# Peptides against a protein of PDB entry 3NZW, part 282

Target 1, 212 residues: chain A of PDB entry 3NZW
Amino acid sequence: TTTLAFRFQGGIIVAVDSRATAGNWVASQTVKKVIEINPFLLGTMAGGAADCQFWETWLGSQCRLHELREKERISVAAASKILSNLVYQYKGAGLSMGTMICGYTRKEGPTIYYVDSDGTRLKGDIFCVGSGQTFAYGVLDSNYKWDLSVEDALYLGKRSILAAAHRDAYSGGSVNLYHVTEDGWIYHGNHDVGELFWKVKEEEGSFNNVIG
Target 2, 222 residues: chain B of PDB entry 3NZW
Amino acid sequence: QFNPYGDNGGTILGIAGEDFAVLAGDTRNITDYSINSRYEPKVFDCGDNIVMSANGFAADGDALVKRFKNSVKWYHFDHNDKKLSINSAARNIQHLLYGKRFFPYYVHTIIAGLDEDGKGAVYSFDPVGSYEREQCRAGGAAASLIMPFLDNQVNFKNQYEPGTNGKVKKPLKYLSVEEVIKLVRDSFTSATERHIQVGDGLEILIVTKDGVRKEFYELKRD

## One batch from the design tools (peptide; made by RFdiffusion4, then SolubleMPNN)

Design b2_p29_6_s4 (from b2_p29_6, 17 letters changed)
Fold by OpenDDE base, seed 2:
Structure b2_p29_6_s4 (fold): chain B 212 residues (1-212), chain C 222 residues (1-222), chain A 29 residues (1-29)
Amino acid sequence: as target 1 above (212 residues)
Amino acid sequence: as target 2 above (222 residues)
Amino acid sequence: MFIKIEPSEEMKKALAEEQALLQKAMGVD
C-alpha cells in the first residue's frame, strides 16, 4: 500500500494506490483506499482493510451526527480525534490502521491528521503511509513546494504513487486521485499504473531501468 | 493446539454482467481427504434478487447465510417490505462479519445481484468484513487457479490491441449470459481436474430483473 | 485481507523525522 496526502496553496492532494495483498498473493488491484466520509472530508486506508473500512465508515456516521446536533460541519481536528479516541480504546486488541483524515474547513483551512491504531495522532503538511511510503517520499519531497499549481500538485501526487507502485511489490493497480478544497473534495479519476507508467516514461524519459 | 475451524473445501465464483449477475459453486463437501457429500449446495437465494455464498468452513458459512436471511426478513419488517438493495446487503454482511472480528467466520463470502440501476453487481468479503464491488471474484480452494483466468477473460487483463506493442489495452466489454455460463463451466471443469476439493456438481444461480434462475451441471466425481 | 503497513514503530519514527524536517524546511517552528 501507498497512500499520501499533502497541503499546498490550492488545498490538499490525496493520492492512493489500489492493490490489496494477502501475503505474496495479490488479492485485488481495484481496492478503494479512500473513504469519502462526507463531501468535505476524506479518510485514507492502510493496514487491515476491514478495520479501516469499518471504523472509517463508522466515523462518517459520527461526523454526520455531529453536524445534525451542532448544525455545523465537524472540524477535521474533531473528526480525527473521534477516530483516535476509538482506536485508543482498542489499543492492544490487534487493530491495524494507518489513516489520514483530510479536510478543509473555513476555520482550520486545509488540514491533514494522521491517525494509527497505536493511538498516534499527528497534524502535518505531508504524509506518506504504507509499505511504499519511502518511495513516495523520494519523489514527493524532491518536488514539493507550497506554491505548486493545482495541476502540478495533482501530477506530483499521481507521480509519487507511481514511483511507489513501480518499486513496492505491495503497491500497484491504479492511482486514485483527489483534490480537497474549501468547496469540498474533487475526484480526479482512476489512473491505471501500467498505462501511466508508459506515458510517464515517454514524456519524462524516466524509468530507464525498464527496457521497452 | 485446538483448531475450532474446519475446511470443507469447495470453490465459488461470481461474475457481473451488464444486466445480470451469476454466482456459482461446486457441490462437493470434503474434510481432509474424505468426501462428506457430493451434493451439498453452497449458493443460496436470499430473496430480493440477492444470491449469497460463504465458502470455507461450512458450519460458519451456514451460520452466516442464516443470519443474513434473517436480517433480510427484519429489514422487510422495519421498512414496510422495501426491497433490500445490494449495497445495503453488503453493508449488513460487513456488520455480521466484523461483529465477530476476534473470532471470525472462517469463510470467503460473495454476493451477487443487481444494483439500483439494474446493472450486475458482485461483492466479495474477507473473513472479517472488508468488502469490494468487483466485476468478478473466485473464492475457496481453487480460487488461485481460477482468478488469473477470470482476469484474462472477463477483465481482459494482459490483452492488448494488435499493433500497439502492448501499449493499448483491449477495451472492456460485457459478456452475454451464455458466454459467462460457458466461462464458469470451463473454470470449474479445469479446477476439478487440478484440485481434489472441487468436483461432483456445479450450481449456477443467475440473477436478472426477472428473478433468480438456477442451473446445474455435473462435474468429475473422482 | 491485509493492506500491509510496515511495522508501526518504524513508520512512526520515519514519519516523525520527516515531519521535523519539513517543519524546518517550511520555517515553522
Scores: peptide ipSAE 0.095, ipTM 0.806, DockQ to the pose 0.036
Fold by OpenDDE base, seed 3:
Structure b2_p29_6_s4 (fold): chain B 212 residues (1-212), chain C 222 residues (1-222), chain A 29 residues (1-29)
Amino acid sequence: as target 1 above (212 residues)
Amino acid sequence: as target 2 above (222 residues)
Amino acid sequence: MFIKIEPSEEMKKALAEEQALLQKAMGVD
């Protein structure tokens, strides 16, 4: 798995691969590793698929309850804290989660929290999470700037996941790409890694270790 | 060390068509190298045009299916006999599986039916309730043999349009009921030849707008 | 077999260390 999220002048980019594995077996190439919690809030999945899918869906319900009770959207900080508190209650029980809670509120602006099953909760501007994270960081860190255009930021997110998919056997399938703005998240499509690889190789002259 | 789980072998296969879905399973039940039964159905009509199979440890599978059937009854009771949708069924099954997250049902679960638009739907679950809607899924003993075949024949993976030098993928197309049944039969026939835990009989449940139809075919018994 | 999207504990540790390093590098003590 490789997931990433980063903040920039235009909001948040979220990009994830779609491969699921069970040991050496590729279980799926089409897993949705982004959970749409609400129109303004995304959760990413790394680790145990069931743990992430179950609890992030549960989180969505908690966020909706908050809206009903408080008559306002939940903050990204509060949403991530709910999840963090939950996983902390299960600490040592064997949950496996590496998640990013990404969203936009008027009060907070674009915000990213990392939450994992060890009880870590971090606010930050850039996170890569999963077995391919180091490969994603290699591309992302080298090209990241706050002042990226939306187009360049989307490409950078996509390109970083592609790099991880190429080098990490546990990452692949496709890239799902999101842009989070003040108006909510926008889905920017599913990009097959195979097709994307050849396109990028041709356009950039990259991946020279592979002979076409 | 006490192992609470058995493995009863077998294989299941789900395929979604345009306006139908199929869920198939062999009827062999085995422990180690001993055949317990040559006819033990593992695919069930659960009502509301939902068919279900939970393959692996048979005791866990039977328990899970029974719990789901009960959930369907309760859903009708609570919602004035409203039909349970396939997506709601998937969510319900997730809760059943994840409720035993720390002592899982040792099964690969597949359900099949029609979505709200009348399109074929297949959902697959891991033992702890992670689920995905897919066009096809194999589970059980011969899943590793069948799944690559399904990827090729249903999802047209590694198939390219002629003359495109491998640059253009073959477009996705729905298979007919007859094509799917043939594919299922061929898959199980092949699996039976290569895997000792698959054989004896093949039961296929076909879900359409008109209800659930069952077909039975003999497999090799050796 | 469970579908594990698990980063190994080692990877979680590595991530935490990398984040700590990144935070240091970005001047957030």
Scores: peptide ipSAE 0.089, ipTM 0.797, DockQ to the pose 0.030
Fold by OpenDDE base, seed 4:
Structure b2_p29_6_s4 (fold): chain B 212 residues (1-212), chain C 222 residues (1-222), chain A 29 residues (1-29)
Amino acid sequence: as target 1 above (212 residues)
Amino acid sequence: as target 2 above (222 residues)
Amino acid sequence: MFIKIEPSEEMKKALAEEQALLQKAMGVD
């Protein structure tokens, strides 16, 4: 798995691969590793698929309950804290979760929290999470700037996942790409890694270790 | 160390068509190298045009299917006989599986039916309740043999449009019921030849707007 | 199904430190 999220002048980019594995077996190439919690809030999934799907879906329900009770959107801080508190209750039970809660509220602006099953909760501007995270960081950190255009930021997110998919056997399938703004998240499509690889190789002259 | 799990072998296969879905399973039940039964159905009509199979440890599979059937009954009771949608069924099954997260059902679960738009739907579950809607899924002993074949024949993976030097993928096309049944039969026939835990009989449940139809085919009896 | 995550505690600390530095560099408190 490779998931990433980063803040920039235009909001948040979220990009994830879609491969699931069981040992050496590729279980799926089409897993949705982003949960759309609400129109303004995304959760990413890494670790145990069931743990992430179950608890992030549960989180969605809690966020909706908050909105119904308080008649306002839940903050990214509060949503991430709910999840963090939950996983902390299961500390040592064997949950496997590495999540990013990404969203936009008027109060907070664009916000990213990392939450994992060890009880870590971190606010930050750039996170890569998963077995391919180091490969993603290699591309992302080298090209990241706060002042990226939306187009360049989207491409950077996509390109970083592609790099990870190329080098990490546990990452691949496709890139799911999101842009989070003050008006909510925008889905920027599913990009097959194979097709994307050849396109990028031809356009950039990259991946010279592969003879097309 | 006490192992509460058995492995009863077998294989299941779901394929979603345009306006139908199929869920198939062999009828062999085995423990180790001993055939317990040559005809033990493992694909079930659960009502509301939903078919289900949970392949792996048969005792766990039967328990899970029973619990789901009960959930369907309760849903009808609570919702004035409203039909349970396939997506709601998937969520329900997730909760059933994840409720035993720390002592899982040792099964690979697949359900098939029609979505709210009348399109074929297949959902697959891991033992702890992660799930995905897919066009096709094989589970059980011969899943590793069948899935690559399904990827090629259903999803047209590694098939390219002629004259494009392998750069343009073959466009996706829905298969007919007859084509899907043929693929299922071919898959199980091939699996039976290569895997000892697959054989004896093949039961196919076909879900359409008109209901659930069952077909049976003989497999190799070794 | 496993979605492999191995962030080490060391990596988490390093990441936190890097994030703090980036925030400081960007003038975002």
Scores: peptide ipSAE 0.117, ipTM 0.821, DockQ to the pose 0.043
Fold by OpenDDE base, seed 1:
Structure b2_p29_6_s4 (fold): chain B 212 residues (1-212), chain C 222 residues (1-222), chain A 29 residues (1-29)
Amino acid sequence: as target 1 above (212 residues)
Amino acid sequence: as target 2 above (222 residues)
Amino acid sequence: MFIKIEPSEEMKKALAEEQALLQKAMGVD
C-alpha cells in the first residue's frame, strides 16, 4: 500500500494505490483506499482493510451525528480525535490501521491528521503512509512546493504513487486521486498504473531501467 | 494447538453481467483428504434477488448465511417489506462479519444480485468483513487457479489489440448469460482436474430481473 | 484476509520525526 496526502496553496491532494494483498497473493487491484467520510472529509486506508473500512465508515456516522447535534460540520481535528480515541480503546486488541484524515473547514482551513492503531495522532502538511511510503516521499519531497498549481499538485500526487507502485510489490493497480478544497473533495479519477507508467516514461524519460 | 477452524474445501465463483449476475459453487465437501459429501450445496437464494455463498469452514459459512437470511427477514419487518438492495446487503454482511472480528468466520463470502439500476453486481468479503464490488471473484480452494483465468476472460487483462505492440488494451465487453455460464463450467471443469477439493457437482445460481434460476451440472467424481 | 501493508514501526517513527521537524520549521506547534 501507498497512500499520500499533502497541503498546498490550493488545498489538499490525496493519492492512493489500489492493490490489496493476502500474504504474497494479490487479492485485488481495484480496492478503494479512500473513504469519503462526508463531502468535506476523506479518510485513507492502510493496514487491515476491514479495520479501516469499518471504522472509517463508523467515523462517517459519528461525523453526521455531530452535524445534526451541533448544527455545524465537524472539524478535522475533532473527527481525527474521535478515530484516535476509538483505536486507543482497542489498543492491544490487534487492530491494524494507518490512516490519514483529510478535510477542509472554514475554521481550520485545509487540514491533515495521521492516525494509526498504535494511538499516534499527528497533524502535518505532508504524509506518505504504507509499505511504499519511502518511494513516494522520494518523489514528493523532491518536487513539493507550497505554491504548486492545482494541476501540478495533482500530477505530483499521482506521480509519487506511481513511483511507489513501481518499486513496492505491495503497491499497484491504479492511482485514485482527490483534490480537497473549501467546497469539498473532488475526485480526479482512477489512473491505471500500467498505462500511467508508459505515459510518464515517454513524457519524462523516467524509469530508464525498464526497456520498452 | 487447538484449531477451532476446519477447512471443507470447495470453490465458489461470482460473475456480474450487464443485467444479470451469477454465483456458482461446487458441491464437494471435504475434510483433509476425505470426502464428506458429494452433494452439499453452498450457494443459496436469500431472497430479494440476492444469492450468497460463504466458502471455507462450512459450519461458519452455514451460520453466516443463516444470520444473513434472518437479517433479510428483520429488514422486511422494520421497513414495511421493502426490498433489500444489494449494496445494503453488503453493508449488513460486513457488520455480521466484523461483529466477530476477534473470532472471525473462517470463510470467503461472495454475494451476487442486481444493483438499483438493474446492473449485475458481485460483492466479495474477507473473513472480517472488508468488501468490494467486482465484476468477478473466485473463492475457496481453487481460487488461485481460477482468478487468473477470470482476469483474462472477463476483464480481458493482459489482452491487447493486435498490431498495437501491447499498448492498446482490448476493450471491455459484457458477456452474455450463455458466455458466462460456459466460462463458469469451463473454470470448474479445469479446477476439478487440478484440485482434489473441487468436484462432484456444480450449482449455478443466475440472478436476473425475473428472479433466481438454478442450474446443476455434474463434475468429475474422483 | 485482505491486508493493506502497514508501515513498520521504524517507518512510523521516522515519519513522526519528520513531521515534528516540519512543524517546528513552519512555526506551527
Scores: peptide ipSAE 0.075, ipTM 0.810, DockQ to the pose 0.036

Design b2_p29_7_s1 (from b2_p29_7, 13 letters changed)
Fold by OpenDDE base, seed 2:
Structure b2_p29_7_s1 (fold): chain B 212 residues (1-212), chain C 222 residues (1-222), chain A 29 residues (1-29)
Amino acid sequence: as target 1 above (212 residues)
Amino acid sequence: as target 2 above (222 residues)
Amino acid sequence: MFIKVPPVRPVPQPDIPSSTPPSTLLWEL
């Protein structure tokens, strides 16, 4: 898996691959590694597929209950804290989760929290999570600027996942791309890695380790 | 070291069509190198136009299917005989599986049916309850032999339009029920040739708006 | 019936090594 999220002047970009593996077996190429918790809040999934899918879906229910009780959307800080508290209760039980909770509230603005099954909870501007994270960071850190245009930021997110999909055997399939703004998240499509690779190679003159 | 799990072999396969879905399984049940049964059905009609199979350790599979059937029954009691939708069934099965997260059911689960729009639906589960809706899925002993074939013949992976120099992919299209049945039969006959844990018989459950139909075909018995 | 989140029972450390189903069946992301 490779997931990433970063803050910039235009909000948050979230980009993820879609491969699931079981050892050397490619279990799926089409997994949704982003949960749409509400129109303003996303969760990303890395690690055990069932652990992430189950508990982030549960988190969505808790966020909805908060909204119903408090008549206000849950903060990104509070949502991430609920998940962090939950996984901390299971510490040592063998849960495998590397998650990012990304969203926008009027109080917080665009916000990203990293939460993992070790009980770590971090607020930050840039995270890459998964087996391909180092490959994604290599591209992302080299090109990241706060002042990126929305177009450039979307491309950078997509391109970083593509780099990881190329080098990490456990990442691939497609890139799912999101832009989170004050008005909520916008889905920017599913981009097949095979088609995207050749397009990017031609347009950039990149990936010269592959002879076309 | 004591292993609480067995492996009863077998293979299952689901394919969604436009307005139908199929779930097929062989009828062989094994332990190690011994055939326990040549006809032990592992694909079940669970009601509400949902078919289910949980392949792997048969004791766990049977337990899971029984629990799901019971869940369907209680859903009707609690919700005035409301039909359980395939997506709700998938969520329910996730909870059944994940409820045993620390002593899992040793099975690969597939369900098939129609979604609320009348479109064919196949859902697959890992042993602990991750799930995905897919166009096709193979599970069990010969899944590694069949799944690549389905990628090519159902999802048209690695196929391109002639004369396009590999620039235009073969367009996705739904297959007819007859085409799907042919693919299922070819999959299982091929798997039987190459895997000792697959054979004897093939049972196919076809879900349409008119209900569940069953078909049976003999496989090699060697 | 939404099966209630299993109460965080103290994870019975199964003295029996939790036979994690062989890693070959669990989906990893």
Scores: peptide ipSAE 0.343, ipTM 0.743, DockQ to the pose 0.211; fails the geometry check
Fold by OpenDDE base, seed 5:
Structure b2_p29_7_s1 (fold): chain B 212 residues (1-212), chain C 222 residues (1-222), chain A 29 residues (1-29)
Amino acid sequence: as target 1 above (212 residues)
Amino acid sequence: as target 2 above (222 residues)
Amino acid sequence: MFIKVPPVRPVPQPDIPSSTPPSTLLWEL
């Protein structure tokens, strides 16, 4: 898996691959590693597929209950804290989760929290999470700046996942791309890695380690 | 060391069509190298036009299917005989599986039916309840033999339009029920030839708007 | 040259007999 999220002047970019593996077996190429918790809040998935899918879906229910009780959307800080508190209660039980909670509230602005099954909760501007995270960071860190245009930021997110999909055997399938703004998240499509790779190689003159 | 799990072998296969879905399974039940039964059905009509199979350890599979059937029954009691949708069934099965997260059901679960738009739906589950809706899925002993074949023949992976120099992929299209049945039969016939835990019989459940139809075919009895 | 594969996040594996490869059933992301 490779997931990433970063803040920039235009909000948040979230990009993820879609491969699931079971050892050396490619279990799926089409897994949705982003949960749409609400129109303003996303969760990303890395680690155990069931652990992430189950608990982030549960988190969505808790976020909805908050809205009903408090008559206000839950903050990204509070949503991420609910998840962090939960996984901390299961510490030592063997949950495997590496998640980013990404969203926008009027109070917080665009916000990203990293939450993992070790009980770590970090607020930050840039995170890559998964087996391919170091490959994604290599591209992302080399090209990131706060003043990216929305178009350039979307491309950078997509391109960073592509780099990870190319080098990480456990990442691939497609890139799912999101832009989070004050008006909520916008889905920017599913990009097949096979087609995207050749397109990017041709347009950039990159990936020169591959002949074709 | 005590091992609470067995392996009863077998293989299951789901394929979604446009307005139908198919879930098929062989009828062989085995322990190690000993055939326990040549006809032990493992694909079940669970009501509400939902078919289910949980392949792997048969005791766990049977327990899971029974729990799901009971869940359907209680859903009717609690919701004035409302039909359980396939997506709601998938969510319910996730909770059944994940409820045993720390002592999992040793099964690969597949369900098939129609979605709320009348489109064919196949959902597959890992042992602890991750799930995905797919056009096709093989599970069980011969899944590694069948799934690549389904990638090629259902999802048209690695197929290109002739004369395009590999630049234009073969377009995705739904298969007819007849085409799907052919693929299922070829899959199981081929798997039976290459895997000792697959054989004896093939039971296919076809879900349409008109209900569940069953078909049976003989497989090699080696 | 052994290309170091990035570590996959560990997924809890049930203690399952080797006759059914755990690696084919439990999905990792």
Scores: peptide ipSAE 0.315, ipTM 0.720, DockQ to the pose 0.375; fails the geometry check
Fold by OpenDDE base, seed 1:
Structure b2_p29_7_s1 (fold): chain B 212 residues (1-212), chain C 222 residues (1-222), chain A 29 residues (1-29)
Amino acid sequence: as target 1 above (212 residues)
Amino acid sequence: as target 2 above (222 residues)
Amino acid sequence: MFIKVPPVRPVPQPDIPSSTPPSTLLWEL
């Protein structure tokens, strides 16, 4: 898996691959590794598929209950804390989760929290999570600027996942791309890695290690 | 060391069509190399036009299917005989599986039916309840032999339009029920030739708007 | 009836039999 999220002047970009594996077996190429918790809040999935899918869906229910009780949307800080507190209660039980909780509230602005099954909770501007994270960071860190246009930021997110999909055997399938603003998240499509690779290679003159 | 899990072998296969879905399984039940039964059905009609199979350790599979059937019954009692939708069934099965997260059902679960728009639906589950809706899925012993074939013949993976130099993919289209049944039969006959845990018989459940139909075919009995 | 969230305390995980070839069953992301 490779997931990433970063903050920039235009909000948040979230990009993820879609491969699931079971050992050396490619279990799926079409897995949704982003949960749409609400129109303003996303969760990303890395690690155990069931652990992430179950608990982030549960998190969505907790966020909805908060909204119903408090008559306001939950903060990104509070949502990420609920998940962090939960996984910490299961510490040592064998949960495997590497998650990012990404959202936009009027109170916080664009906000990203990293949460993992070890109980780590970090606020930050840039995170890559999964087996391909180092490959994604290589592209993302080298091109990241706060002042990126929305178009350039979307491309950078997509391009970073593509680099990871190319080098990490456990990442691939497609890139799912999101832009989060004050008005909510916008889905920017599913980009098949096979087609995207050749397009990017042609347009950039990159991936010169591959002949074709 | 005592292992609480067995492996009863077998293989299952789901394919979704436009207005139908199929779930098929062989009828062989084994332990190691010994055939326990040549006819032990593992694909079940659960009501509400939902068919289910949980392949792997048969004791766990039977327990899971029984729990799901009971869940359907209680759903009707609690919700004025409302039909359980296939997507709601999938969510319910996730909770059944994840409820045993720390002592999992050692099975690959597949369900098939129609979605709320009347379109064919197949959902597959890992042992702990991750799930995905797909057009096709193979599970069990010969899944590694069948799944690549389904990728090619159902999803047209690695197929291109002639004369396009690999630039134009073969367009996705739904298969007819007759085409799907042929693919299922070819898959199981081929798997039977190459895997000792597959054989004896093939039972296919076909879900349409008119209900569930069953078909049976003999497989090699070696 | 919504099945209750798994209890916080891990029930002793039976070892997914290490002797079973790494089951291609458990999905990892």
Scores: peptide ipSAE 0.326, ipTM 0.728, DockQ to the pose 0.240; fails the geometry check
Fold by OpenDDE base, seed 3:
Structure b2_p29_7_s1 (fold): chain B 212 residues (1-212), chain C 222 residues (1-222), chain A 29 residues (1-29)
Amino acid sequence: as target 1 above (212 residues)
Amino acid sequence: as target 2 above (222 residues)
Amino acid sequence: MFIKVPPVRPVPQPDIPSSTPPSTLLWEL
């Protein structure tokens, strides 16, 4: 898996691959590694598919209950804290989760929290999470600027996942791309890595280690 | 070392069509190299136009299917005989599986039916309840032999239009029920030739708006 | 449906295959 999220002047970019594996077996190429918790809040998945899918879905229910009780959308801080508290209760039980809770509230603005099954909860501007994270960071860190245009930021997110998909055997399939703004998240499509790779190679003159 | 799990072999296969879905399984049940039964059905009609199979350790599979059937029954009791949708069934099965997260059911689960729009639906589950809706899925012993074939024949992977120099992919289209049945039969006959845990018989459940029908075919008994 | 929250492992039992190394059965992301 390779997931990333970063803050920039235009909000948040979230980009993820779609491969699931079971050992050396490619279990799926089409897994949705982003859960849409609400129109303003996303969760990303890395680690155990069931652990992430189950608990982030549960988190969605908790977020909805908060909205019903408090008559206000939950903060990104509070949502991430709920998940963090939950996984902390299971510390040592063998949960495997590397998640990013990304969203927008009027109070917080665009916000990213990293939450993992070790009980770590970090607020930050840039995270890459998964087996391909270092490959994604290599591209992302080299090109990241706060002042990126939305178009450039979307491309950078997509391109960083593509780099990871190319180098990490456990990443691939497609890139799912999101832009989170004040008005909520916008889905920016599913980009098949097989097609995207050749397109990017041609347009950039990159990936010269591969003969066309 | 304590090992509560067995492996009863077998293979299952789900394919969704446009307005139908198919879930098939062989009828062989084994332990190690011994055939326990040549006809032990592992694909079940669970009501509400949902068919289910949980392949791997048969004791766990049977337990899971029984629990799901009970869940369907209770759903009717609690919700005025409302039909359980396939997506709700998938969510329920996730909770059944994940409820044993720390002592999992040792099975690959597939369900098939129609979604609320009348479109064919196949859902597959890992042992602890991750799930995905897919167009096709093979599970069990010969899944590694069949799944690549399904990628090629259902999802048209690595197929290109002739004369395009590999530049135009074969377009995705739904398969007819007859085409799907042929693919299922070819899959299982081929798997039977190459895997000792697959054989004896093939039971196919076909879900349409008109209900569930069954087809049976002989496989090699070697 | 009522969400069944899995309890902590109550008794010693076989470990589930991990993604480190990856499981052959469990889906890893």
Scores: peptide ipSAE 0.306, ipTM 0.731, DockQ to the pose 0.210; fails the geometry check

